# Designs tried in a protein design run: peptides against a protein of PDB entry 4PN1. Part 51

Target 1, 261 residues: chain A of PDB entry 4PN1
Amino acid sequence: KIEMNFLNKPIVPDTTKVISNFLTHYLITEPVEHVEIEAKLGTLIDLETQNRFEFPVMNETILNPEFNLRTRFESDMTASEHKYLNEFLNQAFRDSQKPGRLPFAYKHTKQVDLFYETEDNSRDKIRVSKNQSDNQVLACVKKRRVADLFLYCPNDAFDIRISISDELPVSMPSGNQQPSLTRLKDRVGYVHQEIKIDLTKTTQNDPVYDTTERHELEVEFGNIADLRDRAQKAKDGMEAPLFRRVQLFMDNVRILRREHS

## One batch from the design tools (peptide; aimed at target 1 V18 N64 E66)

Design b1_p23_8_s2 (made by RFdiffusion4, then SolubleMPNN; from b1_p23_8, 7 letters changed)
Fold by OpenDDE base, seed 1:
Parts: sequence; structure tokens; C-alpha cells
Structure b1_p23_8_s2 (fold): chain B 261 residues (1-261), chain A 23 residues (1-23)
Amino acid sequence: as target 1 above (261 residues)
Amino acid sequence: SALLEELRKLLDPEVLELQKKLS
């Protein structure tokens, strides 16, 4: 007979606690009303060397936001890496359809995002999202980045940025206003246990540069109401439901960042 | 298998219940 430890009870990793506290702050303590919570795969770049950041740690490490490490996060990957992850997720999707498993849902979406400047010239732009095929409006929001949490992952192909954003619904820009930026998005989405995994190809035209393409993978909490409920329970002294949900989320992220062609 | 069973305790009970229903 095997037991998990000398108490034979689950133990919560420190990473789970730190992330849970981070989420609880923006869900409950200083609540963001229209919150989006996502993790993106990418690379922490050292601004001095322009190479991947090197830190004296040997495993997954949450970076302390109080310290300026002079880094930037690049949420991009190669087309080859993106294709590999797509094939990997397709196989995971197929396997999940078998009896005894919880199935993935799958969706392919093509949309156009138009960005407009605000009247107050704020840094936050209005984003109008439309279906690429029929140009029907899907959403009109003002997205504000609230907070970031970075995970340095020296043993994996990618580092992680967990982001808290506020997606405020706003009125459509005036008909005379021209977009400052237009992006085409080709998104393949997978949903498992209300966690969304999106592979996105973004095409953008630059007035100076030729058309550029970006390849991104993001993991998002698909049920914010449930997560907020769990966070509230945690504030009230019952932490286990939140810890379990955060652990599930992070395990999915860990699976993805370890995969490489 | 014993280790796997113990590790399953780390999963959300709701998920475990759903898995049982699908088995």
C-alpha cells in the first residue's frame, strides 16, 4: 500500500498558494468587474542581452513583481512550435472523446479586431471584434491590463505570463472614426473542464513593415463566476476548492509548456 | 495503481464524480 505522505492527505504546492492569493486579490479584495484571467506561453527576454532571461533558479519560479528585472515578455512562438502544439491538442481532443473521459469542446474562429483611439487619448484603446466572414460585430470593449505575474521556467521551452485584464463593454466608435490598427485572428479553441486553450495566429499590417504574423498559445479560466465563488470561500477560510481549481489550471499550463517539436 | 489512487485525491471532487458517471 502506498500513501502520498505521512499524513496521507493532499499537500498544496507553494506555487498554487501564491497564484491563488494573486487571483483572490483581483477577484475579491480589489475586484475587477469584467475580469479576464489568462496565461500565455512565451519568453522572458533580458533587455540588456536581448536573450532569454537567466535567473539563478533550477525550476518553475514566480518572479516577484516588486523587483525590476529589466525584462520584457514576448508572447510569440515559431510556426513550427505552434503547429506541433496544435497537433498535440488535436490528439488530446480525440483521446478525450473516449468512454470514461471528460470530452474537449472544439471551435475554430476567424475574426477581425479593429482598434480605435479614445477621446481622452488614453493608453487603453477600444477594440471592435467582427466575424471575418460576414463582418458582424461580436464585441466592443475597452481592455485594460490590470496586473501580470511572470513564471520563469528554465527547464521548459516557454516561460509563462499570467495576466489580469478588465474588458469593459463600451459603445461603438463614431462612424467617422478610423481604426488605428487592424488585426486578423485565426483561432483554434479547445475547452476542457471550463478551461479554454487557444491557439491563435494573428496577422497585422504595418505601414512601415510588411505583414507580420504572430503565433500565440493562451490558457484562460472559462468560468469566472465559479472561480470568484471559490476565491470568496478562500477568503472565508475554505481554501481547498480554490487551490484545486488553480492547480488544475496550472497543470494544464505545465503540460503545454513542456511540449516541443 | 495505489499511487495513482492517492494522487486522484488531489483532483477536484466534482471532476472525480463526473468521471465515475462517465465510466
Scores: peptide ipSAE 0.007, ipTM 0.361, DockQ to the pose 0.018
OpenDDE base, seeds 2, 3, 4, 5: peptide ipSAE 0.000, 0.000, 0.005, 0.000; ipTM 0.206, 0.245, 0.296, 0.288; seed 2 fails the geometry check

Design b1_p23_8_s3 (made by RFdiffusion4, then SolubleMPNN; from b1_p23_8, 6 letters changed)
Fold by OpenDDE base, seed 5:
Structure b1_p23_8_s3 (fold): chain B 261 residues (1-261), chain A 23 residues (1-23)
Amino acid sequence: as target 1 above (261 residues)
Amino acid sequence: SALLEQLRKLLDPEVLEKQRELS
């Protein structure tokens, strides 16, 4: 018989604590009303070199947001990588349907996103999402990026951006307003234990430039109410439920970022 | 095997979703 440690009690990794605190801030301390919390796979690019950022660390590291590292995050991957992840998740889906497992849910969505400028010339655009098949309006929101937390992952194919966003429901733009941008989104969504994993192919036409295609993978907390409840409990001194949920989320992210073709 | 491949296809999430849509 062995024990976990000299206290024989679970210990929370520091990464979990840092992320939990980050989330708690925007869930409870300065609460975002219509919060979306997601992690995107991508690459931290050094603006100076235009290559992947290099940091003198040997493992997953949360970057301090107080430091301007002169980086940008590219939330994109190759079509090959995207396809590989799709196949990987398909297999995970199949395996989860077995007795004794918690099953994945799956949904394939094809939508058109129309972006509109706001009447007040706000920085944030209004996004109208419509189903491609029947043109039904799925959502009309103004999305504001509130905060980002970046994880440099030197041992994996991808770095991670955890983002806090506010998706404010808004009224439809006036009928005389034209979209400034149109995007086609082909998304396959996998949900496991209320963690949503989306693979999205985005096609954008530009009148000047060639059609661009982007391949993204995002992991999102599917139950914000529960997460907020856990965060509140954490503020009240009971941190374990939040830590467990964040750990689950991050483990899923870690699995995905290690996969590549 | 061919059988295993067929089973894998039947359990494909896209295939299953399409089947649901058709039902």
Scores: peptide ipSAE 0.336, ipTM 0.857, DockQ to the pose 0.010
OpenDDE base, seeds 1, 2, 3, 4: peptide ipSAE 0.022, 0.000, 0.319, 0.000; ipTM 0.589, 0.259, 0.852, 0.239

Design b1_p23_8_s4 (made by RFdiffusion4, then SolubleMPNN; from b1_p23_8, 6 letters changed)
Fold by OpenDDE base, seed 3:
Structure b1_p23_8_s4 (fold): chain B 261 residues (1-261), chain A 23 residues (1-23)
Amino acid sequence: as target 1 above (261 residues)
Amino acid sequence: SALLEELRELLDPEVLKKQEELS
């Protein structure tokens, strides 16, 4: 007979606990009403060197937000890395369609995001998203970044930013307002077990800096209601359901950040 | 080339499957 350990019980890694506590705070303790929870792949940049920061650690590490580490996070990757991830996810999708697997779903969306200034001179802009094919309005929101948690991943191609955001539905801007910024988005969203993986190519026309492209990969919790229920149970002393869901999320993130061209 | 990679469209899983079947 083989046992897991001398207690014959599963243990929870500290990474899972720390992230779970972080999420619980913004789900239950100080609840964000229209919460979005996502992890972006990118790079922690040293502000002094403008290169990837080198922390004195040898594995995945959650950075303490109480310390100013003089870093910025760049949520971008090269076109080649992005292409590789697209191919990787497409293969994963196909493999999941086989008998005995839980299948991926996917959706390919091309949209235009129009950004408008607010009347109250708020720093947050109103984003109107429209479908490129028929110009139908998909969403009109004001997105506020609430909190970030950074993971330094020295052994992987990417570092991770986990973000808590509030996406507030708002009224459409007046017909007399012109957008201050326009972005074209090509996005493929993959969903597996209610975890959403979005591969996004963004094109922005800037009159000063010419056309710029950004290549992003994000992982999102697709069922916030379920996650909130799990977080509430955790506050009530039953942590296992939350830990399992966070572990699933992080394992998907870990798979993706290891892949590179 | 780097330029071709930058200008590429995102590919659907179905497109990739078709390409593999044709190879």
Scores: peptide ipSAE 0.221, ipTM 0.650, DockQ to the pose 0.012
OpenDDE base, seeds 1, 2, 4, 5: peptide ipSAE 0.201, 0.000, 0.205, 0.124; ipTM 0.630, 0.322, 0.629, 0.598

## One batch from the design tools (peptide; aimed at target 1 N21 N64)

Design b1_p24_1 (made by RFdiffusion4)
Pose (drawn by RFdiffusion4):
Structure b1_p24_1 (pose): chain A 256 residues (1-205, 211-261), chain P 24 residues (1-24)
Amino acid sequence: KIEMNFLNKPIVPDTTKVISNFLTHYLITEPVEHVEIEAKLGTLIDLETQNRFEFPVMNETILNPEFNLRTRFESDMTASEHKYLNEFLNQAFRDSQKPGRLPFAYKHTKQVDLFYETEDNSRDKIRVSKNQSDNQVLACVKKRRVADLFLYCPNDAFDIRISISDELPVSMPSGNQQPSLTRLKDRVGYVHQEIKIDLTKTTQNTTERHELEVEFGNIADLRDRAQKAKDGMEAPLFRRVQLFMDNVRILRREHS
Amino acid sequence: HTEEVEEQIEEFYNEEFEKAEEEE
């Protein structure tokens, strides 16, 4: 017989607790009506060296946003790194279809992104996405970035950025208006337990941009867990962000 | 410098834990 600790009850990892606080704040305390919560793989770049961020730590660590660390985030990866993750996810996809497994879901989207500027002093963009096939509109949203949280991962090829955005559905722009940006987007979507794993390849109308993003697919249920956490019963919220971060961690450690 | 960075990481996590306790 073996116990996990001298209490024999599970304990919350420090990171899971902190991220739960970050998510509960923008879900409950200062709520965002149309919230999107996603984490992107990429690289933390030191502004002076223009290389990867160097920090005297040996494990995955959350950076305090109240400190100026002179850093920016590159949400980009090579074509090989993108293909490697594609193959790994495809293999993980088929293995989930086997007996005893909770299966993956799949959705491949070939669409066009149209970005517009706003009439306000804000730096928000109005995004219009259309099918590349029939050109029917998939979405028309005004997107505002609310908060970011950066995880430096010295043991891996990638760092993590957890972004909280606000995607408000808005009406279509006028025809007599030039879009600030127009590009193709090849999004390969995997879904497991309502956690979305998106593998995106955008083509600038040339320059290519390869990304991997992991987002909560069921916000309404997550908001409910955040409410229970604020009222004491915080175990469901912890179990949720633990699953999210562990998925993010598995994909982060996958590299040649 | 490494010890200062380690103390800063610990202070930040402790502040988040205290804040979560005060809210509950």

Design b1_p24_1_s1 (made by RFdiffusion4, then SolubleMPNN; from b1_p24_1, 18 letters changed)
Fold by OpenDDE base, seed 2:
Structure b1_p24_1_s1 (fold): chain B 261 residues (1-261), chain A 24 residues (1-24)
Amino acid sequence: as target 1 above (261 residues)
Amino acid sequence: KREEFLKKLKEYIEKVRQEWEEEL
C-alpha cells in the first residue's frame, strides 16, 4: 500500500494558497461587486533589457507585488502561436466530446468595443460593446483594473497575469460623445467546467496612435458566484473547495502556457 | 547618458500606454 505522505493527506501547493488568498481578498475581504477574474498569457518584459524578464528562480513563481521589478506585461503572442493554441483547443474540444468526458462548449463572437471618456475625467472609460453584424448593444460598462498578480514562468512559453477587474454597468454615453478608442474583437471561446478560455484577435483604432493588432489568450472564472461562495467558506475555515477550484483554474492555465509550435 | 535616458523614457511611455490600453 502506498500513501501520499506521512500524514496520508493531500497537500495544497503554496502557489494555490497564495492565489486563493489573493482572490479571497477581492471576493470577500474588500469585495469587488462586479468582479472579473482572468489570467492572460503573455510575457514579462524587463524594462532595462527589453527582453523577457529573468529572475533567479527555476520554476513558476508568483512575483511579490511589494517589489517594483521594473517590468511590463505584454499580453500578446504571435499569430503563429495563436493559431497553434486555436488548433490545440479545437483538438481538446473534440476529445472532450467523447464518452466519459466532460464536454467543452464553443462560441465564436465578433464585437466592436467603443470607449468613451467619463464626465469626471476619470481614468476609467465607458466601454460600449456591440455585435459587429447588427450593431446590437451587448453591454455598456465601466471597467476598472483593481489588482494584478504576476506569475513568472521560466520553463514555459508564456508568463501569466492574473487580473481582478470591476465591470460596473453604466448608462449609455450621450449621443453627442465620440469614442476615444475603437476596438474590434474576433473571439473564439471555449468553456470547460465553467472555466472560460478565449482566443481573441483585437484590432484597435486610436485617433492618436497607429492601428494595433493583438493576439491574446485569456482564462477566466466563468462562475463568480460559486467562486465567491468557495472564498467565503475558506474565510470560515473550510479552504478545500476554494483550493480545488483554484487548482483547476491554474492547471488549465499551465496546460495552455506550455503549448507552442 | 542621453541615449540611455531616451531609451528609458521610451520604455516608460510604452509601459504607460500598454497599461492604459489594458485598463480599457
Scores: peptide ipSAE 0.007, ipTM 0.311, DockQ to the pose 0.027
OpenDDE base, seeds 1, 3, 4, 5: peptide ipSAE 0.000, 0.005, 0.000, 0.005; ipTM 0.279, 0.300, 0.287, 0.299

Design b1_p24_1_s2 (made by RFdiffusion4, then SolubleMPNN; from b1_p24_1, 15 letters changed)
Fold by OpenDDE base, seed 5:
Structure b1_p24_1_s2 (fold): chain B 261 residues (1-261), chain A 24 residues (1-24)
Amino acid sequence: as target 1 above (261 residues)
Amino acid sequence: SKEEFEKKIEEYYKKVEEEWKKEL
């Protein structure tokens, strides 16, 4: 007979605990009402060298937000990398449709995001998202970035930013207001066990600069209510449900950040 | 059929999105 350890119980990785605590803070302690929690794949850039950040660690490491490491995060990848991830996820989708598996859901969305300045000159813009095909309004929100948690991943193709955002639903801008910015988004979404994985190609037209494209991959908690419930239970002393959900989320992120063309 | 299968998947995804929208 073989046991997992001397307690014969699963053990929670420290990374899971740290992330769980981070999430609990913004779910329970100082709750964000319309919270979005996502991880984006990208690159931590050293502001001094303008190269990928280097830190004296050998594996996935959560950076302490209390320390200024003079880094920025670029939530972008090459078109080739993005294509590879798309193909990878397509295969994962197909495999999940087999008997005995939990299937992915799939959706392809093309939308336009219109950004409007707020009347109070807030730094946060109002985003109106419309379907490109019929111009139906999908959402009208004021998104505020609340907090970020960065993971340096020296062994993988990408570093990770976990972001807490407040997506406050707001009324549509006045009919006479013109958008300050327009972005086209081609998004392919994959959902597995309420974890949403989105591949997004964003096209932005700038009147001064050439059209820019950005390729992003994001992983999002799809069931915030459940996550909040789990976080509350964790605050009440039952941590396992939260840890399990965070572990699932992070495992999906880890799978994706290891893939590259 | 393939189309029916894809439709079911899309419908499922739509339901999930609708649930997410309620949480926001």
Scores: peptide ipSAE 0.013, ipTM 0.354, DockQ to the pose 0.015
OpenDDE base, seeds 1, 2, 3, 4: peptide ipSAE 0.000, 0.000, 0.000, 0.000; ipTM 0.250, 0.228, 0.362, 0.228; seed 2 fails the geometry check

Design b1_p24_1_s3 (made by RFdiffusion4, then SolubleMPNN; from b1_p24_1, 18 letters changed)
Fold by OpenDDE base, seed 1:
Structure b1_p24_1_s3 (fold): chain B 261 residues (1-261), chain A 24 residues (1-24)
Amino acid sequence: as target 1 above (261 residues)
Amino acid sequence: SREKFLEELKRYYEEVKKEWEKEL
């Protein structure tokens, strides 16, 4: 007979606890009303060297937000890396359609995002998203970044930023207002067990720096209501449902950040 | 309760184990 450990009880990884507590704060303690919770793949850059940040750790490490490490996070990857991840996810999608598996859902979206300045010239901009094919309005929101949690991943191709955002639905800007920025987004989305994985190619025209292209991969909690319920249960002393959901989320992130051509 | 917590977590790890066994 084999037991799990000397207590014969399951043990929760410390990373799961830290992330769960972080999420609980913005779901329950100081609740964000229109919360979006996503992890983006990218690179922690040392501001002094402009190279990938190096820290004396040997594995996945959540960075303490209380310390200024003089880093920035670049949410980008090469076109080849992005293509490889797309092919990888396509294969995962196909495999999930087999009997005995839980299937992925798939959606392809092409949209244009128009950014408008607010009347008070605040840092937060209004984003109007439209479908590229028929110019129909998909959304009009003011997105505010609430908090970030960074994971340094020295053994993997990418570092991770987990972000808490408030996406407030707002009224459309006046017809006379011109957008300060326009972005084209080509997005392919995969959903598995209510975890959403998006690959996005963003094209931006800059009058000074010409056209720039960005390649992003994000993993998002697709059911915030369920997550909030789990967080409330955790606050009330039943932590397992939240830990399970966070573990699932992080395992998906770990799969993706390890995968490279 | 603590008991419900442990039971749910146990079920989770059993499911994970089964998935890993399929890949071995």
Scores: peptide ipSAE 0.000, ipTM 0.311, DockQ to the pose 0.024
OpenDDE base, seeds 2, 3, 4, 5: peptide ipSAE 0.000, 0.000, 0.000, 0.000; ipTM 0.249, 0.281, 0.242, 0.294; seed 4 fails the geometry check

Design b1_p24_1_s4 (made by RFdiffusion4, then SolubleMPNN; from b1_p24_1, 18 letters changed)
Fold by OpenDDE base, seed 3:
Structure b1_p24_1_s4 (fold): chain B 261 residues (1-261), chain A 24 residues (1-24)
Amino acid sequence: as target 1 above (261 residues)
Amino acid sequence: KKKEFEELLKKYYEKVEEEWKKEL
């Protein structure tokens, strides 16, 4: 007979606790009203070398935000990597439709995002999202990045940025305003157990740098109300529901960051 | 809820161990 450990009880990984505490802060302690919580796959770049940062660790590590490591995060991947992940997720989708599994939901969307400067010339821009086919307005928001948590993943193809954002609904810009930036988004979305996985191709026309295309993969908590409830329970001493949800989220992220072409 | 979480983790680690044994 084998036991898990000398207590014969499972333990919660430290990574789960750290992330859970981070989320709890912005869900409960200093609550962000219209919170979006997402993880992006990308690369931590050393600003001095312009190469992937080399942190002296051998496994997935949450970087302490109190330390300036002189890094930037690039949330881009190659078209080949993006295609591979799309094929991988398509297969996962198909497999999930089998009896005894929880099925993925699938959605393909094409939208245009128009960015407008605010009247007060603030750094925050208003984003108007429209359906690319009929120009129907889907959303008008002012997005503010509140906090980031970085995971350095030396054994995987990608590093991770977990971001807390505030997406404030705002009124449409005046008809006299022209967008400062336009982005086309082709997004393939997969949802499993209220965790959203999006593959996005973003095309942007730059008058100086020509047309640029970005390939992004993001993982998002699809049920913020439930997550907030779990975080509140955690503050009240019942941590298990939050830990379960964070573990699910991170396991999905871990699966994806290990995949590459 | 705590007990459910512990049971879930137990099952998870059991599966992981089984898969590792297959790879050896």
Scores: peptide ipSAE 0.022, ipTM 0.401, DockQ to the pose 0.022
OpenDDE base, seeds 1, 2, 4, 5: peptide ipSAE 0.021, 0.000, 0.000, 0.019; ipTM 0.428, 0.246, 0.235, 0.415; seed 2 fails the geometry check

Design b1_p24_2 (made by RFdiffusion4)
Pose (drawn by RFdiffusion4):
Structure b1_p24_2 (pose): chain A 256 residues (1-205, 211-261), chain P 24 residues (1-24)
Amino acid sequence: KIEMNFLNKPIVPDTTKVISNFLTHYLITEPVEHVEIEAKLGTLIDLETQNRFEFPVMNETILNPEFNLRTRFESDMTASEHKYLNEFLNQAFRDSQKPGRLPFAYKHTKQVDLFYETEDNSRDKIRVSKNQSDNQVLACVKKRRVADLFLYCPNDAFDIRISISDELPVSMPSGNQQPSLTRLKDRVGYVHQEIKIDLTKTTQNTTERHELEVEFGNIADLRDRAQKAKDGMEAPLFRRVQLFMDNVRILRREHS
Amino acid sequence: SIEEEIYTQLKEQHEEGIPPKKVE
């Protein structure tokens, strides 16, 4: 017989607790009506060296946003790093279809991104996405970035950025208006337990941009867990962000 | 360690009711 600790009851990892606080704030305390919560793989770049961020730590660590660390985030990866993750996810996809396993879901989207500027002093963009096939509109949203949280991961090829955005559905722009940006987007979507794993390849109308993003697919349920956590019963919220971060961690450690 | 100091500071900021920083 073996116990996990001298209490014999599970304990919350420090990171899971902190991220739960970050998510509960923008879900409950200062709520965002149309919230998107996603984490992207990429690289933390030191502004002076223009290389990967160096920090005297040996594990995955959350950076305090109240400190100026002179850093930016590159949400990009090579074509090989993108293909490697594609193969790994495909293999993980088929293994989930076997007996006893909760299966993956799959959705491949070939669409066009149209970005517009706003009439306000804000730096928000109005995004219009259309099918590359029939050109029917998939979405028309005004997107506002609310908050970011950076995880420096010295043991891995990637760092993590957790973004909280606000995607408000808006009406279509006028025809007599030039889009600020137009590009193709090849999004390969995997879904497991309502956690979305998106593998995106955007083509600039040339320059290519390869990304991997992991986002909560069921916000309404997550908001409910955040409410219960604020009221004491915080175990469901913890179990949720633990699953999210563990998925993010598995994909982060996958590299040649 | 530095890692412990970062997590202590974030927990103290949360106990003091300091909201997370917004993007400008």

Design b1_p24_2_s1 (made by RFdiffusion4, then SolubleMPNN; from b1_p24_2, 11 letters changed)
Fold by OpenDDE base, seed 5:
Structure b1_p24_2_s1 (fold): chain B 261 residues (1-261), chain A 24 residues (1-24)
Amino acid sequence: as target 1 above (261 residues)
Amino acid sequence: SLEEEILEQLFKDFEEGKPPVLVK
């Protein structure tokens, strides 16, 4: 007979606890109404060296947001890395269709995002998303970044930014307003156990940006209502359901950030 | 490739609300 440990009880990784607490804060304590919770793969860049940030740790580490580490997060990857991840996820999709597995769902979306300045000249822009094929409006939102949690992953190809955002539905801009920015997005989405994994290729013709295309991978909680319920239970003293969901989320993130060509 | 064809069919089936094709 094998036991998990000398207490024969599950032990939750500290990372799971920290992230769970972070999420609980913005789900329950100071609730964001239209919350989006996503993890993006990217690179923590040292502002002084412009190279990948180096921290004296040997494994996945959540950086304390209270400390100014003078870093920026580049939520981008090479086309080759993006392609590799796409192929990897395609294979995962195929494998999940086998007996005894929970299948992936798949969506391919091509959309155009139009960004508009607000009348009050607020920092937050209105984003109108349209389906590229038929110009159907998919969403009109004012997205506000609420909080970030960064994971430094020295052993993996990518670092991670977990972001809390508020996607407030707003009215369409007036017809006389012109978009300040237009982005074309080619997104392939994989959903497994209500965790959404999106590979997004963004094309932007803006002289401000040196790159024509951006390649992003994001992992998002697909069921916020369930997550909020779990977070509430955690606040009420039952943490296990939240821990399990966060662990699932993070394991998916960990799989992805380790994959590279 | 054959795998690509299978994958494309899987995606089409999904988008059409059909049961996924079992991959060998």
Scores: peptide ipSAE 0.013, ipTM 0.413, DockQ to the pose 0.012
OpenDDE base, seeds 1, 2, 3, 4: peptide ipSAE 0.005, 0.007, 0.000, 0.000; ipTM 0.343, 0.338, 0.224, 0.218

Design b1_p24_2_s2 (made by RFdiffusion4, then SolubleMPNN; from b1_p24_2, 11 letters changed)
Fold by OpenDDE base, seed 2:
Structure b1_p24_2_s2 (fold): chain B 261 residues (1-261), chain A 24 residues (1-24)
Amino acid sequence: as target 1 above (261 residues)
Amino acid sequence: SLEEEILKILEENFKKGIPPVKVK
């Protein structure tokens, strides 16, 4: 008979524990009411060299937020990388439709985001999202970035930023207000086991810097209520459900960050 | 188009009694 280890019990990777604790803090300890939890693929840039950050580690490593490593995170990729990931996910979608698999869901959305300054001149802007085709209002929110957790991934094409955000629904801006910024979003969304994977092409017009295009891939927890429930159970001493969900999330992220053209 | 292909797959699945999964 083969056993898993000398205790014959499953062992949770330290990465899973660290991320789980991070999430639990903003789900339960200091709860964010309208929380969004996502991982974005990108690159940790060394501010001194303007190249990808280099650290003396050989595998996926969560960076300690208490240390100023003088880095920035670029949540962007090349058009070719983005296209490759799109093709990869399309194939994964097709494969998941086969018998014996859990199928992906798919959605293609095109929207325009209008950003407005707040009346109190706060740092946060109001975002009005509209359907690009018929200008129907989809959402009006005030989004605040609450916290970030960075994963340095030396063996992969991308590093990871896990972000906690608060997306507070708010009233529409007054009719006399003009948007300070307009963005077009072309989003291809995949959902598997309530984990959302979005490929987004963002176009922004700037009168000074011309039109810029960004290509992003994000992985998001699609069922926050369930995640919060799992986090609460973890606080109550039952950690396994949370660990399993975080592990699933991270495995999907790991698959994606390894793929490149 | 890809969207048409996906729609076709979903329609085929529907015919097989596999309901489409909603995207949240």
Scores: peptide ipSAE 0.032, ipTM 0.474, DockQ to the pose 0.013
OpenDDE base, seeds 1, 3, 4, 5: peptide ipSAE 0.000, 0.025, 0.026, 0.026; ipTM 0.203, 0.531, 0.643, 0.547

Design b1_p24_2_s3 (made by RFdiffusion4, then SolubleMPNN; from b1_p24_2, 12 letters changed)
Fold by OpenDDE base, seed 1:
Structure b1_p24_2_s3 (fold): chain B 261 residues (1-261), chain A 24 residues (1-24)
Amino acid sequence: as target 1 above (261 residues)
Amino acid sequence: SLEDKILEELFENFKKGIPPKLVE
């Protein structure tokens, strides 16, 4: 007979606790009304060297936001890395369709995002999202970045940024207003146990430079209501449901950031 | 819509093991 430990009870990794507390703050303590919670794969870059940040740790480490490390996060990867992840997820999709497994769902979308200035000239622009094919409006929001949590992952191909955003629904801009920026998005989305995994190719025209492309992978909580309920239970002293959900999310992130071509 | 039909077909192909790809 084997036991988990000398208490024979589950133990929660410290990483899970830290992330859970971070999420609970913006779900319950200072609640964001229209919250989006996602993790992006990318690279922590040292602003001084313009190379990947180096920190004296040997594993996944949540960076303390109270310290200015003079870093930036680049949520981009090469086309080849993006293609590899696409194939990897396609295989995972196929495997999940087998008997005894929970299946992935899949969606492919092509949209155009039009950004408009606000009347108060705030940094947060109005984003109108439309289908590329028929120009049907999908959403009109003002997105505000609320908080970030960075994970330095020295053993993996990518570092991680977990972001809290507020997507406030707003009215359409006036018909006379011209967009300040236009982005085309080609997105393939995979959903497993209400965790969304999106591969996105973004095309943007620069007025000075040629068209630029960006390749991103995002992992998002697909059921915010459930997550908020779990966070509330955690505040009330029952932490296990929240920890389990965060662990599921992070395990998916960990799988993806380890994969590379 | 036409787009919906295309996406549905893509999904059906995906289930058959024909993997979708982003436009390159």
Scores: peptide ipSAE 0.023, ipTM 0.507, DockQ to the pose 0.012
OpenDDE base, seeds 2, 3, 4, 5: peptide ipSAE 0.000, 0.000, 0.000, 0.000; ipTM 0.193, 0.179, 0.241, 0.312

